Peptides against a protein of PDB entry 3MAZ. Designs and how they scored, part 3

Target 1, 99 residues: chain A of PDB entry 3MAZ
Amino acid sequence: VLNPMPACFYTVSRKEATEMLQKNPSLGNMILRPGSDSRNYSITIRQEIDIPRIKHYKVMSVGQNYTIELEKPVTLPNLFSVIDYFVKETRGNLRPFIC
Target 2, 99 residues: chain A of PDB entry 3MAZ as posed
Amino acid sequence: VLNPMPACFYTVSRKEATEMLQKNPSLGNMILRPGSDSRNYSITIRQEIDIPRIKHYKVMSVGQNYTIELEKPVTLPNLFSVIDYFVKETRGNLRPFIA

## One batch from the design tools (peptide; aimed at target 1 E69 Y85 R91 N93)

Design b1_p9_6_s1 (made by RFdiffusion4, then SolubleMPNN; from b1_p9_6 with R2V D6E)
Fold by OpenDDE base, seed 3:
Structure b1_p9_6_s1 (fold): chain B 99 residues (1-99), chain A 9 residues (1-9)
Amino acid sequence: as target 1 above (99 residues)
Amino acid sequence: SVENLEVPP
């Protein structure tokens, strides 16, 4: 079955995403959601390294690619690659929230 | 790493 969007994509607000991650941490700790601007997205994560920490990242649609707004921006070909980047960069610490 | 920047509220 074709999945046009990553499995961890939910049409939720920043607040709702935070609540989802806090309520069921065993289901994952990363959510992709609509950004404030059309064609843009945001990533909300909840890492528990020392203490629980919620962070949000901006994913900008640029041409046919997507750029993660970091101190040193990272450009990737699609949203699936964006999710993969977060997983690999954290060596598996971040996992897509699946419910 | 992804810990460097966060979108402000």
Scores: peptide ipSAE 0.130, ipTM 0.817, DockQ to the pose 0.156
OpenDDE base, seeds 1, 2, 4, 5: peptide ipSAE 0.062, 0.053, 0.061, 0.061; ipTM 0.740, 0.712, 0.739, 0.739

Design b1_p9_6_s2 (made by RFdiffusion4, then SolubleMPNN; from b1_p9_6 with R2L D6E; failed a check: a repeat of another design)
Amino acid sequence: SLENLEVPP

Design b1_p9_7 (made by RFdiffusion4)
Pose (drawn by RFdiffusion4):
Structure b1_p9_7 (pose): chain A 99 residues (1-99), chain P 9 residues (1-9)
Amino acid sequence: as target 2 above (99 residues)
Amino acid sequence: SFPELKPKS
């Protein structure tokens, strides 16, 4: 079976992820990346609801699950599920960045 | 509408 990282996962820095989203909005507005100074992950998004905004979110590895660090944290079993949550919670506003 | 995600402080 294939169990890769999500399609929007790139081994890029916070800065590189920000630049990728600005340069190619047509390709999506969400990137999953390695978490700086941890074995965890970060999600960087560029939303254009009111004005363009770049936001970053922490996704923590906890046991065999991942916890999205929100006001009310959400725990899911894998990273595909985390991407699904981001898409669902924003009602489809967030789309994975497919380079 | 499109809601925004709120991060933990």

Design b1_p9_7_s1 (made by RFdiffusion4, then SolubleMPNN; from b1_p9_7 with K6V S9K)
Fold by OpenDDE base, seed 4:
Structure b1_p9_7_s1 (fold): chain B 99 residues (1-99), chain A 9 residues (1-9)
Amino acid sequence: as target 1 above (99 residues)
Amino acid sequence: SFPELVPKK
């Protein structure tokens, strides 16, 4: 049984996440999904700055925390904080995908 | 503009 997850979490593949974001961009542009390992996750985003761009991020479970694998890694206490970081750091450009 | 988050390579 999983603990409560962010609303933008879906048990989908990288490909499926991309398709979801492309199909309904009005619902948001950020998805949290399972990573290749059981306790790791990935984030897929679709930003429309100049042209639509898909990016993927690794969110690694480290002890009780999570580290976002950025050029400068950021460690946060839970997945909700991870989503919040993406929203806040992009000044609201990224929004969780709510289907 | 806004800050972009660059994933680690």
Scores: peptide ipSAE 0.584, ipTM 0.921, DockQ to the pose 0.817
OpenDDE base, seeds 1, 2, 3, 5: peptide ipSAE 0.578, 0.581, 0.582, 0.583; ipTM 0.920, 0.921, 0.921, 0.921

Design b1_p9_7_s2 (made by RFdiffusion4, then SolubleMPNN; from b1_p9_7, 3 letters changed)
Fold by OpenDDE base, seed 5:
Structure b1_p9_7_s2 (fold): chain B 99 residues (1-99), chain A 9 residues (1-9)
Amino acid sequence: as target 1 above (99 residues)
Amino acid sequence: MFPELIPKK
């Protein structure tokens, strides 16, 4: 059973995600998308701190949990928690892209 | 200033 996906999930490529974020930055700056392998995902962000910066993160399925492939990895129970982590850890700078 | 999340290399 596949639970509902976060609102910022789109079945798009890395390139398409980047284009979406660049075209409509007012709608958010974070997209969840399919990874290279089934059951893995990637997150693309576009942060405008000094200059626009695009970053990509791997979100790997580990058992029933998900590990965000950070320099210091973080494991969470579901994809909603993954999105929440990105939002909370950046104190709201990252926001899910909603269109 | 907020912390950045650094992806694994």
Scores: peptide ipSAE 0.584, ipTM 0.920, DockQ to the pose 0.814
OpenDDE base, seeds 1, 2, 3, 4: peptide ipSAE 0.574, 0.578, 0.579, 0.580; ipTM 0.918, 0.919, 0.919, 0.919

Design b1_p9_7_s3 (made by RFdiffusion4, then SolubleMPNN; from b1_p9_7, 3 letters changed)
Fold by OpenDDE base, seed 3:
Structure b1_p9_7_s3 (fold): chain B 99 residues (1-99), chain A 9 residues (1-9)
Amino acid sequence: as target 1 above (99 residues)
Amino acid sequence: SFPELVPLK
C-alpha cells in the first residue's frame, strides 16, 4: 500500500524542479522530488531575498524515519513532517509549490 | 529575518 505524498511532491528531475520554481514563483518555492536511490528524496527550494537562490537538500530514509541532510541533521517520522519542518523553521518563507 | 537551512555539502 502506497501512502499519500505531500502536495508538493512531483516526479521531476533537479533541473525540471528548478525550472518549475523559476517559471511560477507565485505558486510556492519548495518542491519534493525523487532521489537517485529508492526510498530517498530531495528538496529543491528557490528563495528570493536579495537575489534568487536555488538550494537542494537530501532527505534520506533511515529505518522508518527520514533525515534531512543539513549542517545540523534533523530526523522526522514522515515526509509530511519534513515539509512542515521546512515551513516552520523558515517561519513561512518556504511554501510548498502547488500547481 | 528567519533561520536559513544550510544543506550538507
Scores: peptide ipSAE 0.522, ipTM 0.908, DockQ to the pose 0.776
OpenDDE base, seeds 1, 2, 4, 5: peptide ipSAE 0.519, 0.519, 0.377, 0.283; ipTM 0.907, 0.907, 0.865, 0.804

Design b1_p9_7_s4 (made by RFdiffusion4, then SolubleMPNN; from b1_p9_7, 3 letters changed)
Fold by OpenDDE base, seed 5:
Structure b1_p9_7_s4 (fold): chain B 99 residues (1-99), chain A 9 residues (1-9)
Amino acid sequence: as target 1 above (99 residues)
Amino acid sequence: SFPELVAKK
């Protein structure tokens, strides 16, 4: 049985995630998607700081936790916490894409 | 402003 995933999780490719975020920015600007390896994920975001920019982050399964592959790595206990981190760290600039 | 998240290179 598959455990619940964050609401912004979609089984989409990098390209598809980019297109989703571009097409409906009002729905949010952050998508969690499968990584290239099993049990790993990627986060795709679309931020409009100066101009719209697409960025991708790796979320690596490490033991029973997840590490966001940032310049300063962050390890969290579950994917919900990962999403929460992205939201809180950006002070709400990032919001999960809710389709 | 807000902190930016820098991906590992």
Scores: peptide ipSAE 0.571, ipTM 0.921, DockQ to the pose 0.831
OpenDDE base, seeds 1, 2, 3, 4: peptide ipSAE 0.566, 0.566, 0.570, 0.571; ipTM 0.920, 0.920, 0.921, 0.921

Design b1_p9_8 (made by RFdiffusion4)
Pose (drawn by RFdiffusion4):
Structure b1_p9_8 (pose): chain A 99 residues (1-99), chain P 9 residues (1-9)
Amino acid sequence: as target 2 above (99 residues)
Amino acid sequence: SRSPPPEAL
């Protein structure tokens, strides 16, 4: 079986992720990346609801699960599920960045 | 610290 990282996962920095989203909005507005100074992960998004805004979210590895650090944290079993959550919670506003 | 959820449509 294939069990890769999500399609929007790139081994890039916070800055590199920000630049990728600005340069190619046509390709999506969400990138999953290694968490700086941890074995965890970060999501970087560029939303254009009111004005363009770059936001970053922490996704923590906890046991065999991942916890998205929100006001009310959400725990899911894998990273594909985390991407699904971000898409669902934003009602489809967020789309994975497919380079 | 925790973050607010992203904006929804």

Design b1_p9_8_s1 (made by RFdiffusion4, then SolubleMPNN; from b1_p9_8 with E7A)
Fold by OpenDDE base, seed 2:
Order: sequence, then C-alpha cells, then structure tokens
Structure b1_p9_8_s1 (fold): chain B 99 residues (1-99), chain A 9 residues (1-9)
Amino acid sequence: as target 1 above (99 residues)
Amino acid sequence: SRSPPPAAL
C-alpha cells in the first residue's frame, strides 16, 4: 500500500520511462519512478529545446525529506515538491507525464 | 558525478 504519489509517478524502469516519454510527448515530458534502491527515486525527463535529450536525476530519500542530486543539491519535504521544483525551475518546460 | 540542473527555455 502506497501513500499518495505525484500523478507522474509510475512503477517503470529507466528504459520504460524513456520509451513512454518518446512515444507520447504530448502527454508530458517528466516521469518519477522507483530508484534502484529502497526508498530512493529517479526523475526521467525528455527536454526538446534544440534536440530531444533524455536525462535522469536521482532523488534520494534523506530522513523525512528528499534531495535531488544536482550539482547544487536541492532538498525538499516531499515528492510533490520535487515535481514542483522541476516544473518551476524550467519555467514550465517540464510537465508531468499524465497517461 | 551529480547532474547539472534541468535546462530552462
């Protein structure tokens, strides 16, 4: 039984997430998925600014918070905030994938 | 080893 998760959360692999984003870009370009380890997650995005680029980010569960593993780490209180960060940081370029 | 921030438009 899972607690409420962001709408763009899918129990998919890195490969599957990539395929989802490539297949239906009109549905969004950001997916939250389980990480390789226990309570960690990964964000897969497909930004198409100049050319399509797939990138993956680690979201580490740290205590009761989550840290996005960026060059300058960002720590947030929940996964909804993590999604919000990606949306606002890209000024709306990233949108949660809603299937 | 950590990723750069996601690109903005």
Scores: peptide ipSAE 0.398, ipTM 0.886, DockQ to the pose 0.929
OpenDDE base, seeds 1, 3, 4, 5: peptide ipSAE 0.321, 0.400, 0.326, 0.317; ipTM 0.869, 0.887, 0.872, 0.870; seeds 3, 5 fail the geometry check

Design b1_p9_8_s2 (made by RFdiffusion4, then SolubleMPNN)
Fold by OpenDDE base, seed 4:
Structure b1_p9_8_s2 (fold): chain B 99 residues (1-99), chain A 9 residues (1-9)
Amino acid sequence: as target 1 above (99 residues)
Amino acid sequence: SRSPPPEAL
C-alpha cells in the first residue's frame, strides 16, 4: 500500500511555486515540489516576519528516510514528518499551501 | 552549502 503525498505537494517548478505563494498567501506559505533528481524534493516557503522572504530547501531521499539539507541536517521517516517539522519549528508560522 | 533553519516568530 502506497501512502499519499502531503497535501502541499504540487508538481511545479521553483518559479511556479514562488508565484503560487505570492499570489495566494492566505492559502498557506509552504509548498513541497519535485527536486532536480528523481527521488529528491524541495520545499519552497514564503515567510513574512519582517518582509516577504522566499527560501528553498533541499529534501534528499536517503534510504527509507528523508534528510532536510539544513546547516544541521534533520532526518525524518517520511514526507509528512518533513512538513510537520517546518510547521513546528516555526511555531506555526509556516503552513502548508492548500489550493 | 546548506541552508540555515527557517525563522520562528
Scores: peptide ipSAE 0.497, ipTM 0.906, DockQ to the pose 0.928
OpenDDE base, seeds 1, 2, 3, 5: peptide ipSAE 0.478, 0.496, 0.520, 0.483; ipTM 0.903, 0.906, 0.909, 0.903; seeds 3, 5 fail the geometry check

Design b1_p9_8_s3 (made by RFdiffusion4, then SolubleMPNN; from b1_p9_8, 3 letters changed)
Fold by OpenDDE base, seed 4:
Structure b1_p9_8_s3 (fold): chain B 99 residues (1-99), chain A 9 residues (1-9)
Amino acid sequence: as target 1 above (99 residues)
Amino acid sequence: SRSPAPAAR
């Protein structure tokens, strides 16, 4: 039995993720994707607060936890919590991309 | 350098 991944996880590149978010903004504005390194991930977002802005965040696997590489790092127990952090921190502005 | 926290508004 395999552990599930967050619904906004897609096996796409940085470029593909950006294109997905730009093409269908109504489906969400946040994607989780594989990082360049084996057990790491990246978050790509497209926020439209003032103008559309694409940003990428590193999610590093550290032991059994994950650390979001922010100026003030945030460590969480699983990828679902990582997605939850982005949703809550932005008061719902960020929503997982669901296609 | 690392990214700042995502903005709410």
Scores: peptide ipSAE 0.559, ipTM 0.915, DockQ to the pose 0.812
OpenDDE base, seeds 1, 2, 3, 5: peptide ipSAE 0.545, 0.559, 0.075, 0.077; ipTM 0.913, 0.916, 0.752, 0.753

Design b1_p9_8_s4 (made by RFdiffusion4, then SolubleMPNN; from b1_p9_8 with P4A E7P)
Fold by OpenDDE base, seed 1:
Structure b1_p9_8_s4 (fold): chain B 99 residues (1-99), chain A 9 residues (1-9)
Amino acid sequence: as target 1 above (99 residues)
Amino acid sequence: SRSAPPPAL
């Protein structure tokens, strides 16, 4: 069974996520996807502050929480909170990709 | 290596 996932979650590869964001930037610029390891995830973003930039972040499952692998790691209780973090941290610049 | 935080506007 799979519990509800954030709206921007898609079972796509790193390459596919990048292509989705590039083809339809008006739909959002952030995708949550399965990570290379079981129970882990990755966030792919495409920001256009100066020029288009693609970046990927690791979201590691740790116990019942999730840790975003940043220079200074951030631990949150669920994947919805992970998405919220990216939205808030960028003051709305990042928006979940809704297809 | 770990990624840098996403930049804000």
Scores: peptide ipSAE 0.148, ipTM 0.808, DockQ to the pose 0.882
OpenDDE base, seeds 2, 3, 4, 5: peptide ipSAE 0.138, 0.136, 0.145, 0.143; ipTM 0.800, 0.799, 0.807, 0.804

## One batch from the design tools (peptide; aimed at target 1 I49)

Design b1_p10_1 (made by RFdiffusion4)
Pose (drawn by RFdiffusion4):
Structure b1_p10_1 (pose): chain A 99 residues (1-99), chain P 10 residues (1-10)
Amino acid sequence: as target 2 above (99 residues)
Amino acid sequence: VPSLFLEPSF
């Protein structure tokens, strides 16, 4: 079976992820990346609801699950599920960045 | 606005 990283996962820095989203909005507005200084992960998004805004979220590895660090944290079993949550919670406003 | 976009960013 294939069990890769999500399609919007790139081994890029916070800065590189920000630049990728600004340069190619047509390709999506969400990138998953390695978490700086941890074995965890970060999500970087560019949303244009009111004005363009770059936001970053922490996704922590906890046991065999991942916890999205939100005001009310959400725990899911894998990274595909985390991307699904981001898309669902934003009602489809967030789309994975497919380079 | 989706509540997720109101979350703080680091």

Design b1_p10_1_s1 (made by RFdiffusion4, then SolubleMPNN; from b1_p10_1, 4 letters changed)
Fold by OpenDDE base, seed 2:
Structure b1_p10_1_s1 (fold): chain B 99 residues (1-99), chain A 10 residues (1-10)
Amino acid sequence: as target 1 above (99 residues)
Amino acid sequence: IPSLLLEKSD
């Protein structure tokens, strides 16, 4: 049982997330998904700046917060803030996948 | 714009 999750959260695998983003890019380019056998999550993105690029980011549950594994890690209070960070950091380039 | 890309992924 999970508390309310961001709209772009889907219980899909890395492969499925990639396929979703590739198949319907008009619906968004960012998916939040569960980590494998863990309380952690992953963010899969598909940016099309020069060429399509798929990347995956670890969102680690740390205490009551979440840390995005980046070159310079970012810790946020909840998953909604995590999604917000990705949107803001890319100035809207990343948008939650909504189907 | 490359600067808008998030780096380091798993």
Scores: peptide ipSAE 0.170, ipTM 0.805, DockQ to the pose 0.610
OpenDDE base, seeds 1, 3, 4, 5: peptide ipSAE 0.147, 0.163, 0.157, 0.153; ipTM 0.804, 0.799, 0.797, 0.806

Design b1_p10_1_s2 (made by RFdiffusion4, then SolubleMPNN; from b1_p10_1, 5 letters changed)
Fold by OpenDDE base, seed 5:
Structure b1_p10_1_s2 (fold): chain B 99 residues (1-99), chain A 10 residues (1-10)
Amino acid sequence: as target 1 above (99 residues)
Amino acid sequence: IPELLLQPSD
């Protein structure tokens, strides 16, 4: 029995994720994707506060948890919590991309 | 709103 991945998880590259978000902004602005040749992941976001801005964050596997690489790193128990953090931290500005 | 933007980024 395996837990499913967050709905915004896609096996895409950084470039592809960027293109997905740009192409269909109405579907969300946050994608979780595989890290480059590792067990880690990356979060790609496209925020439109003033102008569209693309950013990428590292989500590192640390033991049984995940650490979001931020100025003040945040460690969470699972990827669902990681997505939740991004949503809550931005007060809903970030929404998982649902294709 | 700057406070709603996450940093840093890769």
Scores: peptide ipSAE 0.143, ipTM 0.793, DockQ to the pose 0.653
OpenDDE base, seeds 1, 2, 3, 4: peptide ipSAE 0.115, 0.131, 0.089, 0.135; ipTM 0.783, 0.788, 0.765, 0.775

Design b1_p10_1_s3 (made by RFdiffusion4, then SolubleMPNN; from b1_p10_1, 3 letters changed)
Fold by OpenDDE base, seed 3:
Structure b1_p10_1_s3 (fold): chain B 99 residues (1-99), chain A 10 residues (1-10)
Amino acid sequence: as target 1 above (99 residues)
Amino acid sequence: IPSLLLEPSD
């Protein structure tokens, strides 16, 4: 059974997540969604620094932890920590999408 | 700031 999920978690597809972020950028620019495999997730972000840019990241379940697929992978204890990482790493540029 | 989140990307 799933424990409480981060507020920016939505059971949406890659396409739907992209559309959500594009439609209401004022509500945030980061969404956590189900991955293609059970127990895995994906993060979709939309940054607007020079031009709008959409990117997706894999969050893989590894044991009792989660690993964000980056050039240098980052492993964290839970999904809340994953969201926190994206926020603090970008110094607040990324904010969870809350509707 | 975008460069802080490096590839790979899904």
Scores: peptide ipSAE 0.173, ipTM 0.814, DockQ to the pose 0.596
OpenDDE base, seeds 1, 2, 4, 5: peptide ipSAE 0.106, 0.104, 0.087, 0.097; ipTM 0.782, 0.743, 0.752, 0.779

Design b1_p10_1_s4 (made by RFdiffusion4, then SolubleMPNN; from b1_p10_1, 4 letters changed)
Fold by OpenDDE base, seed 5:
Structure b1_p10_1_s4 (fold): chain B 99 residues (1-99), chain A 10 residues (1-10)
Amino acid sequence: as target 1 above (99 residues)
Amino acid sequence: IPSLLLQPSD
């Protein structure tokens, strides 16, 4: 039996994720996607604080945890926690893309 | 809100 993935997880490329976020910003501004040929993942966001800005973050699988590659790396127990981190860190500015 | 850094990945 498969364990569920975060609702904002989509099997899409960097380009596709960007297009999804640009096309329907009302559905959210954060997507979790698979990394290139690896067990890792990537987070693509589209923030509109001043102007629309697309950014990508590496989420590396390390043992049984995940490390978000940031200036100060953050390690969390699962992908749900990773999504939660981005939401909380931005005080709700980032919201998972749900379609 | 602390700024998040761009970490490119495919």
Scores: peptide ipSAE 0.190, ipTM 0.815, DockQ to the pose 0.492
OpenDDE base, seeds 1, 2, 3, 4: peptide ipSAE 0.154, 0.163, 0.162, 0.132; ipTM 0.787, 0.790, 0.782, 0.779; seed 2 fails the geometry check

Design b1_p10_2 (made by RFdiffusion4)
Pose (drawn by RFdiffusion4):
Structure b1_p10_2 (pose): chain A 99 residues (1-99), chain P 10 residues (1-10)
Amino acid sequence: as target 2 above (99 residues)
Amino acid sequence: SFKEMDDSSE
């Protein structure tokens, strides 16, 4: 079976992820990347609801699950589920960045 | 309608 990283996962820095989203909005507005200084992960998004805004979210590895660090944290079993949550919670506003 | 994501955690 194939069990790769999510399609919007790129081994890029916070700066590189920000630049990728600004340069190609047509390709999506969400990137998953390695968490700086941890084995965890970060989500970087570029939303244009009111004005363009770059936001970063921590996704922590906890046991065999991942916890999205939100006001009310959400725990899911894998990274595809985390991407699904970001899409669902934003009602489809967030789309994975497919380079 | 679209919903904006919560504030940044970084």

Design b1_p10_2_s1 (made by RFdiffusion4, then SolubleMPNN; from b1_p10_2, 7 letters changed)
Fold by OpenDDE base, seed 4:
Structure b1_p10_2_s1 (fold): chain B 99 residues (1-99), chain A 10 residues (1-10)
Amino acid sequence: as target 1 above (99 residues)
Amino acid sequence: PLVAAPESSE
């Protein structure tokens, strides 16, 4: 039995994720995608605070948890919590891309 | 606050 993935998860490359976010900003600005290694993921965001900026973050699978590779790493129990963290940390600036 | 580590981009 597999748990569902967050709504903003897409099996796309870094490049494709960037294009998706640029093409339809109104649908959200955060995408969760497969990482370069199995069981790891990456978060791609497009923020427009001052100018449009694309950034990528590593989400590493550690045991049954996930660690977001930030300057100050954050470990969470599941991918849904990871998405929630990005939303809350930015006070809603980041929103999951829903296509 | 959402500052990625130098090696955290992939």
Scores: peptide ipSAE 0.278, ipTM 0.836, DockQ to the pose 0.254
OpenDDE base, seeds 1, 2, 3, 5: peptide ipSAE 0.194, 0.198, 0.272, 0.320; ipTM 0.801, 0.804, 0.831, 0.849; seeds 1, 3, 5 fail the geometry check

Design b1_p10_2_s2 (made by RFdiffusion4, then SolubleMPNN; from b1_p10_2, 7 letters changed)
Fold by OpenDDE base, seed 2:
Structure b1_p10_2_s2 (fold): chain B 99 residues (1-99), chain A 10 residues (1-10)
Amino acid sequence: as target 1 above (99 residues)
Amino acid sequence: MLVAAPESSE
């Protein structure tokens, strides 16, 4: 079985992603979705550290890699690594949304 | 720690 995309990838809009995360927070708090540009993606997260906060990150396709648009950008070889980065960087606070 | 760049407009 081929799994070309991370399990938390959904072909949804920014708004839809936000609604998904708000509706079922127990299923995860991170969604990968198409960006506005071809071959680019966006990450939508909903963290509840102090209060619920929705944030969006750009994941830009650069050559064979992907760059996460952070204060200090991070470049990774594939989208699975991108998801892994978000999980590890937050020490598990972020979890892929599995619908 | 995740510190985003300016919030995505996408």
Scores: peptide ipSAE 0.168, ipTM 0.803, DockQ to the pose 0.245
OpenDDE base, seeds 1, 3, 4, 5: peptide ipSAE 0.159, 0.154, 0.152, 0.147; ipTM 0.797, 0.795, 0.786, 0.786

Design b1_p10_2_s3 (made by RFdiffusion4, then SolubleMPNN; from b1_p10_2, 6 letters changed)
Fold by OpenDDE base, seed 5:
Structure b1_p10_2_s3 (fold): chain B 99 residues (1-99), chain A 10 residues (1-10)
Amino acid sequence: as target 1 above (99 residues)
Amino acid sequence: SLVAPPESSE
């Protein structure tokens, strides 16, 4: 039995995620997608602070947790918490892409 | 200003 994934999870490539965010910015600006390695993921975001910018983040599976590869790494218990972190860290600027 | 986490690649 597989646990549900965050609503912004899509089995898409980096390129596809970028295109999704660019095409429908009103639906959100953050996508969770499979990483290059099994059990790892990536977060793709599109922020418009100054100009539209696409950025990617590694979400590494570490034991029973997940570590977001940041300058100051953040370890969280599940992918839902990972999404929550991005939302809270940006004070709501990042919103999960829902389509 | 808006807060944004630093980027990493994958």
Scores: peptide ipSAE 0.071, ipTM 0.732, DockQ to the pose 0.653
OpenDDE base, seeds 1, 2, 3, 4: peptide ipSAE 0.102, 0.052, 0.055, 0.048; ipTM 0.742, 0.714, 0.729, 0.694; seed 1 fails the geometry check

Design b1_p10_2_s4 (made by RFdiffusion4, then SolubleMPNN; from b1_p10_2, 6 letters changed)
Fold by OpenDDE base, seed 5:
Structure b1_p10_2_s4 (fold): chain B 99 residues (1-99), chain A 10 residues (1-10)
Amino acid sequence: as target 1 above (99 residues)
Amino acid sequence: SLVAAPESSE
């Protein structure tokens, strides 16, 4: 039995995540997906500040925590907190993709 | 605020 994952987690590739966000923007604009390594993840977002932009960020497993590879790295205790961080930092602009 | 970071290669 695997531990619960955030609702916006999907076992999809970078390409698939991009397509999901573009196809159904009303469902959210942030996806958590597997990274290149087993314990690492990536966040794919489709943010519409000026024009729609797709961006990808690394979420690295560090010990029992996770570090979001941002300009100013942020380390959090779990993936739910990672998602929460993205939502809060953008004041709700980013919303988890719920399919 | 905006999420600012270099884009991932993953």
Scores: peptide ipSAE 0.191, ipTM 0.803, DockQ to the pose 0.373
OpenDDE base, seeds 1, 2, 3, 4: peptide ipSAE 0.187, 0.185, 0.187, 0.189; ipTM 0.795, 0.798, 0.802, 0.793

Design b1_p10_3 (made by RFdiffusion4; failed a check: the pose's geometry)
Pose (drawn by RFdiffusion4):
Structure b1_p10_3 (pose): chain A 99 residues (1-99), chain P 10 residues (1-10)
Amino acid sequence: as target 2 above (99 residues)
Amino acid sequence: SFKELEGDYD
């Protein structure tokens, strides 16, 4: 079976992720990346609801699950599930960045 | 409508 990282996962820095989203909005507005100084992960998004805004979210590895660090944290079993949550919670506003 | 997501960091 294939169990890769999500399609929007790139081994890029916070800066590189920000630049990728600005340069190619047509390709999506969400990137998953390695968490700086941890074995965890970060999500970087570029939303254009009111004005363009770059936002970063922490996704922590906890046991065999991942916890999205929100006001009310959400725990899911894998990273595909985490991307699904971001899409669902934003009602489809967020789309994975497919380079 | 679209929802803006909150709980980010700098």

Design b1_p10_3_s1 (made by RFdiffusion4, then SolubleMPNN; from b1_p10_3, 5 letters changed; failed a check: the pose's geometry)
Amino acid sequence: MKVELTGSYD

Design b1_p10_3_s2 (made by RFdiffusion4, then SolubleMPNN; from b1_p10_3, 6 letters changed; failed a check: the pose's geometry)
Amino acid sequence: MPVELEGSFE

Design b1_p10_3_s3 (made by RFdiffusion4, then SolubleMPNN; from b1_p10_3, 6 letters changed; failed a check: the pose's geometry)
Amino acid sequence: GPVELEGSFE

Design b1_p10_3_s4 (made by RFdiffusion4, then SolubleMPNN; from b1_p10_3, 6 letters changed; failed a check: the pose's geometry)
Amino acid sequence: GPVELTGSYE

Design b1_p10_4 (made by RFdiffusion4)
Pose (drawn by RFdiffusion4):
Structure b1_p10_4 (pose): chain A 99 residues (1-99), chain P 10 residues (1-10)
Amino acid sequence: as target 2 above (99 residues)
Amino acid sequence: DKEMPPGNNE
């Protein structure tokens, strides 16, 4: 079976992820990346609800699951599930960045 | 559409 990283996962820095989203909004507005200084992950998004805003979120590896660090943390079993949550919670506003 | 909550500091 194939079990790769999510399609919007790129081994890029916070800066590089920000630049990728600004340069190609047509390709999506969400990137998953390695978490700086940890084996965890970060999500970088660019939303244009009111004005364009770059936001970063921490996704922590906890046991065999991942916890999205939100006001009310959410725990899911894999990274595809985390991407699904971001899309669902934002009602489809967030779309994975497919380079 | 819905805006995502504020981001975390890194």

